# Ledger of designs, part 34: peptides against a protein of PDB entry 7QUU

Target 1, 43 residues: chain A of PDB entry 7QUU
Amino acid sequence: DAVEPSVEKEYKKIISFRDTVFEGKHQQFLVPNNVRLKFLRDR

## One batch from the design tools (peptide; made by RFdiffusion4, then SolubleMPNN)

Design b2_p19_3_s3 (from b2_p19_3, 9 letters changed)
Fold by OpenDDE base, seed 3:
Structure b2_p19_3_s3 (fold): chain B 43 residues (1-43), chain A 19 residues (1-19)
Amino acid sequence: as target 1 above (43 residues)
Amino acid sequence: SAERVKKLEELDKIEEEEK
């Protein structure tokens, strides 16, 4: 079934918003590389 | 950021319209 081009455009927007929010949430839990490197050196 | 909050509110509206 050919998805109507209007519906496909709406789904693409939803996916883009989801991905932006999800990436933003994950970045809050990303340990900075300098902190990670310090942790590895102290072991 | 205020932009991410607005995008979350838009996703919540879409999820409510799909129910």
Scores: peptide ipSAE 0.022, ipTM 0.454, DockQ to the pose 0.070
Fold by OpenDDE base, seed 1:
Structure b2_p19_3_s3 (fold): chain B 43 residues (1-43), chain A 19 residues (1-19)
Amino acid sequence: as target 1 above (43 residues)
Amino acid sequence: SAERVKKLEELDKIEEEEK
């Protein structure tokens, strides 16, 4: 069955929104390289 | 942020309704 064009547009919006929100959660804390290097040396 | 949490709770509801 052909998905109605309205439903397809809404689905695309939901997926784009989901991806944007999840990408914002996975935003790695920018640990400065000097702090990262100190942490690796202290192991 | 509190706004992002609310938006995720909305997505979780949509996913539960699709199951």
Scores: peptide ipSAE 0.023, ipTM 0.413, DockQ to the pose 0.071
Fold by OpenDDE base, seed 2:
Structure b2_p19_3_s3 (fold): chain B 43 residues (1-43), chain A 19 residues (1-19)
Amino acid sequence: as target 1 above (43 residues)
Amino acid sequence: SAERVKKLEELDKIEEEEK
């Protein structure tokens, strides 16, 4: 399913901030990108 | 650090806009 470009941009921001803040503190829970993008669309 | 706190606050705003 095509994710809207707006939702994909916001997803990329969320991931970038999360990774920067939590780098070295939390193992990245490997949620597949399709599941993460679905979560943002359905939220 | 102050930088990490600021990034968390920005993340929280983005996540609230998506609710």
Scores: peptide ipSAE 0.024, ipTM 0.475, DockQ to the pose 0.070; fails the geometry check
Fold by OpenDDE base, seed 4:
Structure b2_p19_3_s3 (fold): chain B 43 residues (1-43), chain A 19 residues (1-19)
Amino acid sequence: as target 1 above (43 residues)
Amino acid sequence: SAERVKKLEELDKIEEEEK
């Protein structure tokens, strides 16, 4: 299924937030592709 | 940092759009 460009932009913002706000408090982690695809599908 | 503040404000906007 095609992901709407708006939903992909929102996801990128959330990840950018995580990486910036939690820097030095938590290790950086990659979101698994299955979790990413679920997020994009459920929106 | 100033960048952390900007990202918090970005999150707040996302949360308001989801209500």
Scores: peptide ipSAE 0.025, ipTM 0.494, DockQ to the pose 0.070

Design b2_p19_3_s4 (from b2_p19_3, 7 letters changed)
Fold by OpenDDE base, seed 3:
Structure b2_p19_3_s4 (fold): chain B 43 residues (1-43), chain A 19 residues (1-19)
Amino acid sequence: as target 1 above (43 residues)
Amino acid sequence: RKKREEFLKELEEIEEKEK
């Protein structure tokens, strides 16, 4: 089944956000520790 | 990139400080 282009775009955003939260850094800001922990516990 | 084990340890230390 071909994944709908909309669902694939959302999945790519979730992966990019995961990697940013894991590193605790984005290009311009530090991800707060509570946001990092919450994201990893809710997964 | 930190190793997964070092990262998990840092998360545990943060979780203990936020309780």
Scores: peptide ipSAE 0.015, ipTM 0.248, DockQ to the pose 0.029
Fold by OpenDDE base, seed 5:
Structure b2_p19_3_s4 (fold): chain B 43 residues (1-43), chain A 19 residues (1-19)
Amino acid sequence: as target 1 above (43 residues)
Amino acid sequence: RKKREEFLKELEEIEEKEK
């Protein structure tokens, strides 16, 4: 079953954000450490 | 790439220093 192109774009954004957060590429002034930690714990 | 567990631990140590 082909994933809808809208849903695929959202998954790509979510994966890119996860990888950027995990690699430490988010600056602390853009994403506070508590928000970063919550995001990485909940996934 | 750091392991997820080592990276989460390093972020917890930073969060504790900001409190």
Scores: peptide ipSAE 0.017, ipTM 0.257, DockQ to the pose 0.033
Fold by OpenDDE base, seed 1:
Structure b2_p19_3_s4 (fold): chain B 43 residues (1-43), chain A 19 residues (1-19)
Amino acid sequence: as target 1 above (43 residues)
Amino acid sequence: RKKREEFLKELEEIEEKEK
């Protein structure tokens, strides 16, 4: 089954956010460290 | 790329400094 194009766009945003939070080198926006820790612990 | 565990440890050390 092909993933709906709308759902694929949302997954790409979540992956891009994950990679930005994890790599820490491209913080275009201030994510608080407690929010980063929670997001990485809950995975 | 840092390992996930090493990165989580660095973030924990930052969280402890912010308390």
Scores: peptide ipSAE 0.016, ipTM 0.284, DockQ to the pose 0.031
Fold by OpenDDE base, seed 4:
Structure b2_p19_3_s4 (fold): chain B 43 residues (1-43), chain A 19 residues (1-19)
Amino acid sequence: as target 1 above (43 residues)
Amino acid sequence: RKKREEFLKELEEIEEKEK
């Protein structure tokens, strides 16, 4: 199944956010925290 | 580096504050 380009772009932002937080860097990402949490639970 | 479990817990605490 081809992931929609919009959804793929959001996932890339959430992954980048996760990696930044794991590195101890506080970056503000324009992704809702509920979407971040769901994506990180499912992986 | 933060652990995945600690990070998920911090996100749960944020999601609860946004309700």
Scores: peptide ipSAE 0.018, ipTM 0.281, DockQ to the pose 0.039

Design b2_p19_4_s3
Fold by OpenDDE base, seed 5:
Structure b2_p19_4_s3 (fold): chain B 43 residues (1-43), chain A 19 residues (1-19)
Amino acid sequence: as target 1 above (43 residues)
Amino acid sequence: EEKKREEEERKKEEEKKLK
């Protein structure tokens, strides 16, 4: 089933956002989870 | 970072609409 190219783009944006903000998969630096969670709380 | 939490909840809602 060809998912509409618009829906696929939105889904990729959601994944990229989740990975960048929460999981840190797109972070250039391996920040320990405890330090990262502190940084996200201090903002 | 209140804006990031708001954006998270928005993206979670969008993810639920896409599944």
Scores: peptide ipSAE 0.035, ipTM 0.532, DockQ to the pose 0.000; fails the geometry check
Fold by OpenDDE base, seed 1:
Structure b2_p19_4_s3 (fold): chain B 43 residues (1-43), chain A 19 residues (1-19)
Amino acid sequence: as target 1 above (43 residues)
Amino acid sequence: EEKKREEEERKKEEEKKLK
């Protein structure tokens, strides 16, 4: 069954969010550890 | 940290609805 294009877009956003926030796979830039720790503290 | 956990849980719930 072809996954509806809307559902696939939402799934890709969920995965991208997980990878950015938890795995850091989308860190194109070395964020200094102090800035990363501040971001985690302020949320 | 709390807002980040709530947002993670929401995304995990959405991921479960899409499977």
Scores: peptide ipSAE 0.035, ipTM 0.523, DockQ to the pose 0.000; fails the geometry check
Fold by OpenDDE base, seed 3:
Structure b2_p19_4_s3 (fold): chain B 43 residues (1-43), chain A 19 residues (1-19)
Amino acid sequence: as target 1 above (43 residues)
Amino acid sequence: EEKKREEEERKKEEEKKLK
């Protein structure tokens, strides 16, 4: 099943957003989870 | 902040439709 290139691009954006905001996998700096959750709770 | 949480929830719902 060939996923259309448009759908694959949108899926990659959703995964990158999830990994950056929720999991912090794309975080370039070590921040304690409590500080990260506070920053994401004050915005 | 609230708007980003709503956007995250929307993106999680879109992810479920694409899997």
Scores: peptide ipSAE 0.035, ipTM 0.524, DockQ to the pose 0.000; fails the geometry check
Fold by OpenDDE base, seed 2:
Structure b2_p19_4_s3 (fold): chain B 43 residues (1-43), chain A 19 residues (1-19)
Amino acid sequence: as target 1 above (43 residues)
Amino acid sequence: EEKKREEEERKKEEEKKLK
């Protein structure tokens, strides 16, 4: 079954958000994982 | 940061609806 183009766009947004917020793969700046985890804990 | 955790939870719920 071809995934509807709407559902594929939503899935790509979820993955991009996860990769940006948890994995840092899409960050323009190299933030050290320890500083990032501290940030996510303190706010 | 709380808003980012809430947005994460929303995105995890949306991901469950897509499976």
Scores: peptide ipSAE 0.034, ipTM 0.527, DockQ to the pose 0.000; fails the geometry check

Design b2_p19_5_s3
Fold by OpenDDE base, seed 2:
Structure b2_p19_5_s3 (fold): chain B 43 residues (1-43), chain A 19 residues (1-19)
Amino acid sequence: as target 1 above (43 residues)
Amino acid sequence: EEEERREKEREEEEKKKLL
């Protein structure tokens, strides 16, 4: 399925934010990883 | 450490399904 290039750019931003938070670069955003992955799947 | 590596691998596979 060809994801629209607008939607792909948005997912890349969310993934980059998630990875930065997971790497502890943003310790203020202690969201559980399963909740982050759910947010990406439900969008 | 092994569970964290397996979780990271599952996440990279899920990322590849979403992009």
Scores: peptide ipSAE 0.042, ipTM 0.480, DockQ to the pose 0.045
Fold by OpenDDE base, seed 3:
Structure b2_p19_5_s3 (fold): chain B 43 residues (1-43), chain A 19 residues (1-19)
Amino acid sequence: as target 1 above (43 residues)
Amino acid sequence: EEEERREKEREEEEKKKLL
């Protein structure tokens, strides 16, 4: 099925946005406990 | 973890239908 090249570009943007939001929810920022404790001490 | 894996699998299947 020939999807219009304009419509294909929009679907690629929606997929990339979804993937970025999904990855961002599951990014455990492993902030080392030492860095967190330093940040709390320097405030 | 298991719900996340099932969500990712559904997402990859939807991606294969749209491209």
Scores: peptide ipSAE 0.037, ipTM 0.532, DockQ to the pose 0.049
Fold by OpenDDE base, seed 4:
Structure b2_p19_5_s3 (fold): chain B 43 residues (1-43), chain A 19 residues (1-19)
Amino acid sequence: as target 1 above (43 residues)
Amino acid sequence: EEEERREKEREEEEKKKLL
């Protein structure tokens, strides 16, 4: 089904907003690279 | 300019529904 180019633009805005909010939440939990590397060694 | 204001207002209302 060909999604209308208007609807595809709205979905791209929703996806970019979601990804920015998720990236912003994940950047507030910047696990220092030393703690991330410790977690990967302890598993 | 008026269409850009209406697009920003819709984007702010959609942001309020997703929070």
Scores: peptide ipSAE 0.037, ipTM 0.549, DockQ to the pose 0.035
Fold by OpenDDE base, seed 1:
Structure b2_p19_5_s3 (fold): chain B 43 residues (1-43), chain A 19 residues (1-19)
Amino acid sequence: as target 1 above (43 residues)
Amino acid sequence: EEEERREKEREEEEKKKLL
């Protein structure tokens, strides 16, 4: 089934937005090793 | 980590159905 080229462009935008939001949710804060070591020392 | 991997796999399968 040939998806209309207008609808395909909208799906590509939705997918790109979802991927950006997913990557943003699962960005483990790259806590610099010095801050992580301080947090572990203060426990 | 395992839940994130399963979510990525479902998302890639949904992308393959939409394109």
Scores: peptide ipSAE 0.039, ipTM 0.528, DockQ to the pose 0.056

Design b2_p19_5_s4
Fold by OpenDDE base, seed 3:
Structure b2_p19_5_s4 (fold): chain B 43 residues (1-43), chain A 19 residues (1-19)
Amino acid sequence: as target 1 above (43 residues)
Amino acid sequence: EEKKKEEEEKKEKEKKKKL
């Protein structure tokens, strides 16, 4: 079964993202609660 | 749980470098 080369590129990105999260290298951008509340108020 | 095992392995490797 030939997987489309577009679909293989997407699977490689998902695997790399998973590995980055498990290794704890995923930078959690701590959005300050005040900034999050502003974005919810202006919508 | 994996972070705890990786930290323990790093501590063991650091002990082996100081002997």
Scores: peptide ipSAE 0.017, ipTM 0.228, DockQ to the pose 0.010
Fold by OpenDDE base, seed 4:
Formats: C-alpha cells, sequence, structure tokens
Structure b2_p19_5_s4 (fold): chain B 43 residues (1-43), chain A 19 residues (1-19)
C-alpha cells in the first residue's frame, strides 16, 4: 500500500516529536496547531 | 515504564564512571 505523501510527512513529525520527548528535552513543545494531526484536534 | 528503568540505569552507570 503506497502511503500518501501527506501521511508520511505527518509520521516523520510524530517520530521527531517522540524522539525529542524521549531525549528528556521537556521543552514545552508549543506544537504549532498546523503540526497537530487532525485526529488529535478532535480530542 | 521500561524506558524509565533504562534511563535510571544509564544515569547510575554515568555516576560510577565519574568516581
Amino acid sequence: as target 1 above (43 residues)
Amino acid sequence: EEKKKEEEEKKEKEKKKKL
């Protein structure tokens, strides 16, 4: 199944966010509202 | 939970290398 290039860009952002949280950089990531995945906005 | 234990073990190993 070809992952849509939009969905692949969103997965790369999730991985980068996860890795930064695990590095103990408790920067309050003001995740810009454009980086928040659409399914996380409706929660 | 397992990642907190691995981080604590890494911190303990780093303290033992500075003595």
Scores: peptide ipSAE 0.017, ipTM 0.224, DockQ to the pose 0.010
Fold by OpenDDE base, seed 2:
Parts: C-alpha cells; structure tokens; sequence
Structure b2_p19_5_s4 (fold): chain B 43 residues (1-43), chain A 19 residues (1-19)
C-alpha cells in the first residue's frame, strides 16, 4: 500500500518526537538533575 | 542502548513489509 507523501511526513515527525522524548533530549522533558534526584528519593 | 533500539526498529519495519 502506497502511503501518501503527506502522511509519511507526519509519521516521520511523530517518530522523531517519540525518539527525542525517549532519549530525554526534548526540552519539555529536560528535568533539572536536582528535581530528578528528589523524585528518585521520594519513591 | 541506542544500538538495541535501532535494531528493534529495523526488525519492526521488516515485519510490517511482510504483512
């Protein structure tokens, strides 16, 4: 099945976002090390 | 870890091409 070139561009953006979040490189998920260490001590 | 993720993504893409 030929995926439309528009839909392929959207899937590439979703994959790139997923990979950036999973690598913790996404700026919105960059938790300061001090806050990350609190969450690990409070669990 | 990154190499294991790339290998798993390659395996998933190959499975989707056989369906």
Amino acid sequence: as target 1 above (43 residues)
Amino acid sequence: EEKKKEEEEKKEKEKKKKL
Scores: peptide ipSAE 0.021, ipTM 0.307, DockQ to the pose 0.038
Fold by OpenDDE base, seed 5:
Structure b2_p19_5_s4 (fold): chain B 43 residues (1-43), chain A 19 residues (1-19)
Amino acid sequence: as target 1 above (43 residues)
Amino acid sequence: EEKKKEEEEKKEKEKKKKL
């Protein structure tokens, strides 16, 4: 079965994201305390 | 994380070659 070209593009994005996380290149952006939701602030 | 594990495995293999 030929994979649809749309599904192949999404798969490549998922793999690139996974590899970025495993390489430690994925940074969590610090959300400013005025925009951060209370339940995330208290964690 | 993966690069740190690979570097640690390389260091362990180098230690085993010096024993």
Scores: peptide ipSAE 0.024, ipTM 0.257, DockQ to the pose 0.010

Design b2_p19_6_s1 (from b2_p19_6, 6 letters changed)
Fold by OpenDDE base, seed 3:
Structure b2_p19_6_s1 (fold): chain B 43 residues (1-43), chain A 19 residues (1-19)
Amino acid sequence: as target 1 above (43 residues)
Amino acid sequence: ATEEEVLKKYEEIKEKLDR
C-alpha cells in the first residue's frame, strides 16, 4: 500500500525523535503513543 | 493525515523494517 507523502513525513519525524531521545539505540523502545503524539503537536 | 493515521502507518512501516 502506498503511504501518503504527508504520513511518511510525519513518520520520519517520529523516527528522528526516537533516534534523538534514545541515542540511536536500535532498542525498540516502545515510545508511548502519547509521547509520540506530543512531539508531533509541539512542532 | 490524522494523528491516528500517522500512528497506524508508523506501526505498519515498523513491522516491515523490523527483521
Scores: peptide ipSAE 0.048, ipTM 0.478, DockQ to the pose 0.050
Fold by OpenDDE base, seed 4:
Structure b2_p19_6_s1 (fold): chain B 43 residues (1-43), chain A 19 residues (1-19)
Amino acid sequence: as target 1 above (43 residues)
Amino acid sequence: ATEEEVLKKYEEIKEKLDR
């Protein structure tokens, strides 16, 4: 299956959060699961 | 989507958002 538009939106939110909060584009860090799950739920 | 397709899409979005 293709990645659904809703899932794409969630990835954009996670990336935006990373870039804004940690001031690091494309840095590999472990986003806590609870934070990830919040982004997935708060569409 | 497979896990591989999801990861591929994630990397594609990262590239697009890299200013």
Scores: peptide ipSAE 0.027, ipTM 0.471, DockQ to the pose 0.044
Fold by OpenDDE base, seed 2:
Structure b2_p19_6_s1 (fold): chain B 43 residues (1-43), chain A 19 residues (1-19)
Amino acid sequence: as target 1 above (43 residues)
Amino acid sequence: ATEEEVLKKYEEIKEKLDR
């Protein structure tokens, strides 16, 4: 199934933040559940 | 969607986008 463009955009922001702050493109980023829920509700 | 379904969708999207 295709990912909604709005969801993809917001997820890419999270990945960009992770990569900028932690200098690791493949590090496990533990997003708290409350942030995950907000992200999916605000899409 | 329940909270569990929302989290499941997040992990599914993460698997697709975070290669």
Scores: peptide ipSAE 0.021, ipTM 0.405, DockQ to the pose 0.057
Fold by OpenDDE base, seed 1:
Structure b2_p19_6_s1 (fold): chain B 43 residues (1-43), chain A 19 residues (1-19)
Amino acid sequence: as target 1 above (43 residues)
Amino acid sequence: ATEEEVLKKYEEIKEKLDR
């Protein structure tokens, strides 16, 4: 029998969690250079 | 599904999601 779609969805979640938490594949927010430089100057 | 089929499906999904 084929793997059920529900099982496939759970595996996708597990892999996504692994990538986010352990492999650092989470979204990195790029702070614009002008904002970052202002923060460093006003410190 | 057999255990082997489940593992095969996991690896297939992993290959698609891994960079």
Scores: peptide ipSAE 0.031, ipTM 0.508, DockQ to the pose 0.030

Design b2_p19_6_s2 (from b2_p19_6, 8 letters changed)
Fold by OpenDDE base, seed 3:
Structure b2_p19_6_s2 (fold): chain B 43 residues (1-43), chain A 19 residues (1-19)
Amino acid sequence: as target 1 above (43 residues)
Amino acid sequence: ATEEEVLEKYDEILEKLNK
């Protein structure tokens, strides 16, 4: 099914967060997990 | 992906981080 652009943006944010926290592939700097969670919720 | 699938993945990530 076609994904709305707004939903696709949120999906990309969640996948990027997963990769940064669990895989470390996109980690630019060390950030505590609680700060990362707040950043995702506030965006 | 639907909005529900995105939210489900978000909740799964939160659950893993809160363990």
Scores: peptide ipSAE 0.028, ipTM 0.414, DockQ to the pose 0.042
Fold by OpenDDE base, seed 5:
Structure b2_p19_6_s2 (fold): chain B 43 residues (1-43), chain A 19 residues (1-19)
Amino acid sequence: as target 1 above (43 residues)
Amino acid sequence: ATEEEVLEKYDEILEKLNK
């Protein structure tokens, strides 16, 4: 399934957020709440 | 979801994006 380019951009932000949090770097990445919540529902 | 399940889902996304 092809992911829309706009959605891919937001996924990259989520990945960066993950890496920062789990590596303990405590940097904040701006992930839109709606995208985050949609991703969490698709788990 | 556990931390592991979240990481696995992120890895699936990375695999799709890295094509």
Scores: peptide ipSAE 0.033, ipTM 0.450, DockQ to the pose 0.076
Fold by OpenDDE base, seed 4:
Structure b2_p19_6_s2 (fold): chain B 43 residues (1-43), chain A 19 residues (1-19)
Amino acid sequence: as target 1 above (43 residues)
Amino acid sequence: ATEEEVLEKYDEILEKLNK
């Protein structure tokens, strides 16, 4: 099944976040559960 | 990476950040 454009945008956000964290460009911080991407809550 | 692999890595990052 083709990934919907809305879901693809959320994956791009995850990849961007991953890359910034792994490159050390982002400091560690507490991520509240309500800030999690919608599809992560529904999987 | 598959979609599931990306989600798993996101969860691993969140777990590390929330320690």
Scores: peptide ipSAE 0.029, ipTM 0.428, DockQ to the pose 0.045
Fold by OpenDDE base, seed 1:
Structure b2_p19_6_s2 (fold): chain B 43 residues (1-43), chain A 19 residues (1-19)
Amino acid sequence: as target 1 above (43 residues)
Amino acid sequence: ATEEEVLEKYDEILEKLNK
C-alpha cells in the first residue's frame, strides 16, 4: 500500500530508533517526541 | 512491550516501507 510522506518519515524515525537501541548499537541520542515511538516502546 | 514485541512491530513497519 502507498504510505503518506509524513507517515514514512515517522516510520524512518522508528527504524532508526530500533537500530540504535535494540540492534546492539546502544548509542546515546535525543529521541524526538513521537506518539508511535512511545506506543511501540510501551505496549 | 518486550524487546521482541517491539522488534516484531518494527518489522511490520519495514514491510510496509519496503513495498
Scores: peptide ipSAE 0.036, ipTM 0.478, DockQ to the pose 0.064; fails the geometry check

Design b2_p19_6_s3 (from b2_p19_6, 10 letters changed)
Fold by OpenDDE base, seed 1:
Structure b2_p19_6_s3 (fold): chain B 43 residues (1-43), chain A 19 residues (1-19)
Amino acid sequence: as target 1 above (43 residues)
Amino acid sequence: ASEEEVLKEYDEIDEKLKR
């Protein structure tokens, strides 16, 4: 069955939120905050 | 949060979306 347009809209919001949160959190594992802050300060 | 906790949260959202 096709997903109702209202439900699809809510799923798209959840996916967008998930991706934003995941990208922000994942960057902390690749580049520690102290290194990131040093890099931003030295620019 | 650990990387593992973030990945678990991501997977739990996908399960809720039936993906």
Scores: peptide ipSAE 0.028, ipTM 0.486, DockQ to the pose 0.113
Fold by OpenDDE base, seed 2:
Structure b2_p19_6_s3 (fold): chain B 43 residues (1-43), chain A 19 residues (1-19)
Amino acid sequence: as target 1 above (43 residues)
Amino acid sequence: ASEEEVLKEYDEIDEKLKR
């Protein structure tokens, strides 16, 4: 599925924010493409 | 983490980014 560039840019911010906010609380989690696309579609 | 847990974390982060 094509994702709008604006939504993809916001998703990249979410990933960057996750890596900062969950430092020391969560292990690094690689989000599978299917989960990524579901999240972006639901926005 | 389950897919549901991952989606929940991203929803919480998204709400923080909107503030």
Scores: peptide ipSAE 0.034, ipTM 0.509, DockQ to the pose 0.211
Fold by OpenDDE base, seed 4:
Structure b2_p19_6_s3 (fold): chain B 43 residues (1-43), chain A 19 residues (1-19)
Amino acid sequence: as target 1 above (43 residues)
Amino acid sequence: ASEEEVLKEYDEIDEKLKR
């Protein structure tokens, strides 16, 4: 199935966040809660 | 990618951020 444009946009954010936080550029515990992806707060 | 794959990636990120 084709991913809806809204879901694709969030996917790109997830990948960017993963690469920034989990590839060692930033430690996850140093990332403020307000910088976390908005949908993680809404879950 | 499917919507399910995006949701799985989301869940993996969420669980890592809860540690």
Scores: peptide ipSAE 0.028, ipTM 0.454, DockQ to the pose 0.060
Fold by OpenDDE base, seed 5:
Structure b2_p19_6_s3 (fold): chain B 43 residues (1-43), chain A 19 residues (1-19)
Amino acid sequence: as target 1 above (43 residues)
Amino acid sequence: ASEEEVLKEYDEIDEKLKR
């Protein structure tokens, strides 16, 4: 299934966060996906 | 990192991300 453009935008922000802030030290499971996506959407 | 620490770092990076 094609990823919706809105979800893709949020995903790109999550990747930028991981790479810039955590430098690969943190795995993506530390915060549930629904919490991360809500944070990026509500801002 | 706790969830609180990760969310704080999210706040800091969101301010730096060009919208």
Scores: peptide ipSAE 0.032, ipTM 0.513, DockQ to the pose 0.161

Design b2_p19_6_s4 (from b2_p19_6, 10 letters changed)
Fold by OpenDDE base, seed 5:
Structure b2_p19_6_s4 (fold): chain B 43 residues (1-43), chain A 19 residues (1-19)
Amino acid sequence: as target 1 above (43 residues)
Amino acid sequence: ASEEEVLKEYEKILEKLNR
């Protein structure tokens, strides 16, 4: 199933926040795959 | 905001995504 473009855009904003705020530390705060999949499915 | 305050807000976002 294709990911809805609007949902993917919202997820990218969360990742961009992580990468900006926790530069050099972002790997400690990875969004788990199950959380990502839930976010995309619950849309 | 301190690093700790930003972490707390990020944890709240993750909690919302996991619910």
Scores: peptide ipSAE 0.029, ipTM 0.422, DockQ to the pose 0.111
Fold by OpenDDE base, seed 3:
Structure b2_p19_6_s4 (fold): chain B 43 residues (1-43), chain A 19 residues (1-19)
Amino acid sequence: as target 1 above (43 residues)
Amino acid sequence: ASEEEVLKEYEKILEKLNR
């Protein structure tokens, strides 16, 4: 299924945040708020 | 939520998105 551009942007933020923490990087990323995370989970 | 709780929620979302 085609992914909406808005959903793809939020997904990329989640991946960037996760990868930064697990790779031991100190860079901060803008992450989705709890409402946006709920929307992605229920998609 | 702690960082660990946030990461656990992200992994659950990723499992659904990458089905």
Scores: peptide ipSAE 0.039, ipTM 0.457, DockQ to the pose 0.097
Fold by OpenDDE base, seed 1:
Structure b2_p19_6_s4 (fold): chain B 43 residues (1-43), chain A 19 residues (1-19)
Amino acid sequence: as target 1 above (43 residues)
Amino acid sequence: ASEEEVLKEYEKILEKLNR
């Protein structure tokens, strides 16, 4: 199924966060807030 | 959100997506 553009944008931020944190780069980055992350989880 | 809070939500998302 097609993912809504707004949701895809939030997934890209989560992936960027994952890559930054799990690779140990620890760079400053913009992440979704807890409400948006919860929304993605509950979909 | 703290890094820990975001990681926690990310893990929950991954768990749901893998079910």
Scores: peptide ipSAE 0.040, ipTM 0.441, DockQ to the pose 0.086
Fold by OpenDDE base, seed 2:
Structure b2_p19_6_s4 (fold): chain B 43 residues (1-43), chain A 19 residues (1-19)
Amino acid sequence: as target 1 above (43 residues)
Amino acid sequence: ASEEEVLKEYEKILEKLNR
């Protein structure tokens, strides 16, 4: 299934937070392992 | 925004993506 543009925008926001605020800490947060997040990460 | 406020927004976005 295609990911909606709104969900892709929210994913980019997550990556921005990781890179600017949580780069050394993001592994401490529970990220759900689902097909949708995998698709966005591998894109 | 504080680190805590940024974390809360991060968690809110993760919840939306997991649905």
Scores: peptide ipSAE 0.033, ipTM 0.499, DockQ to the pose 0.112

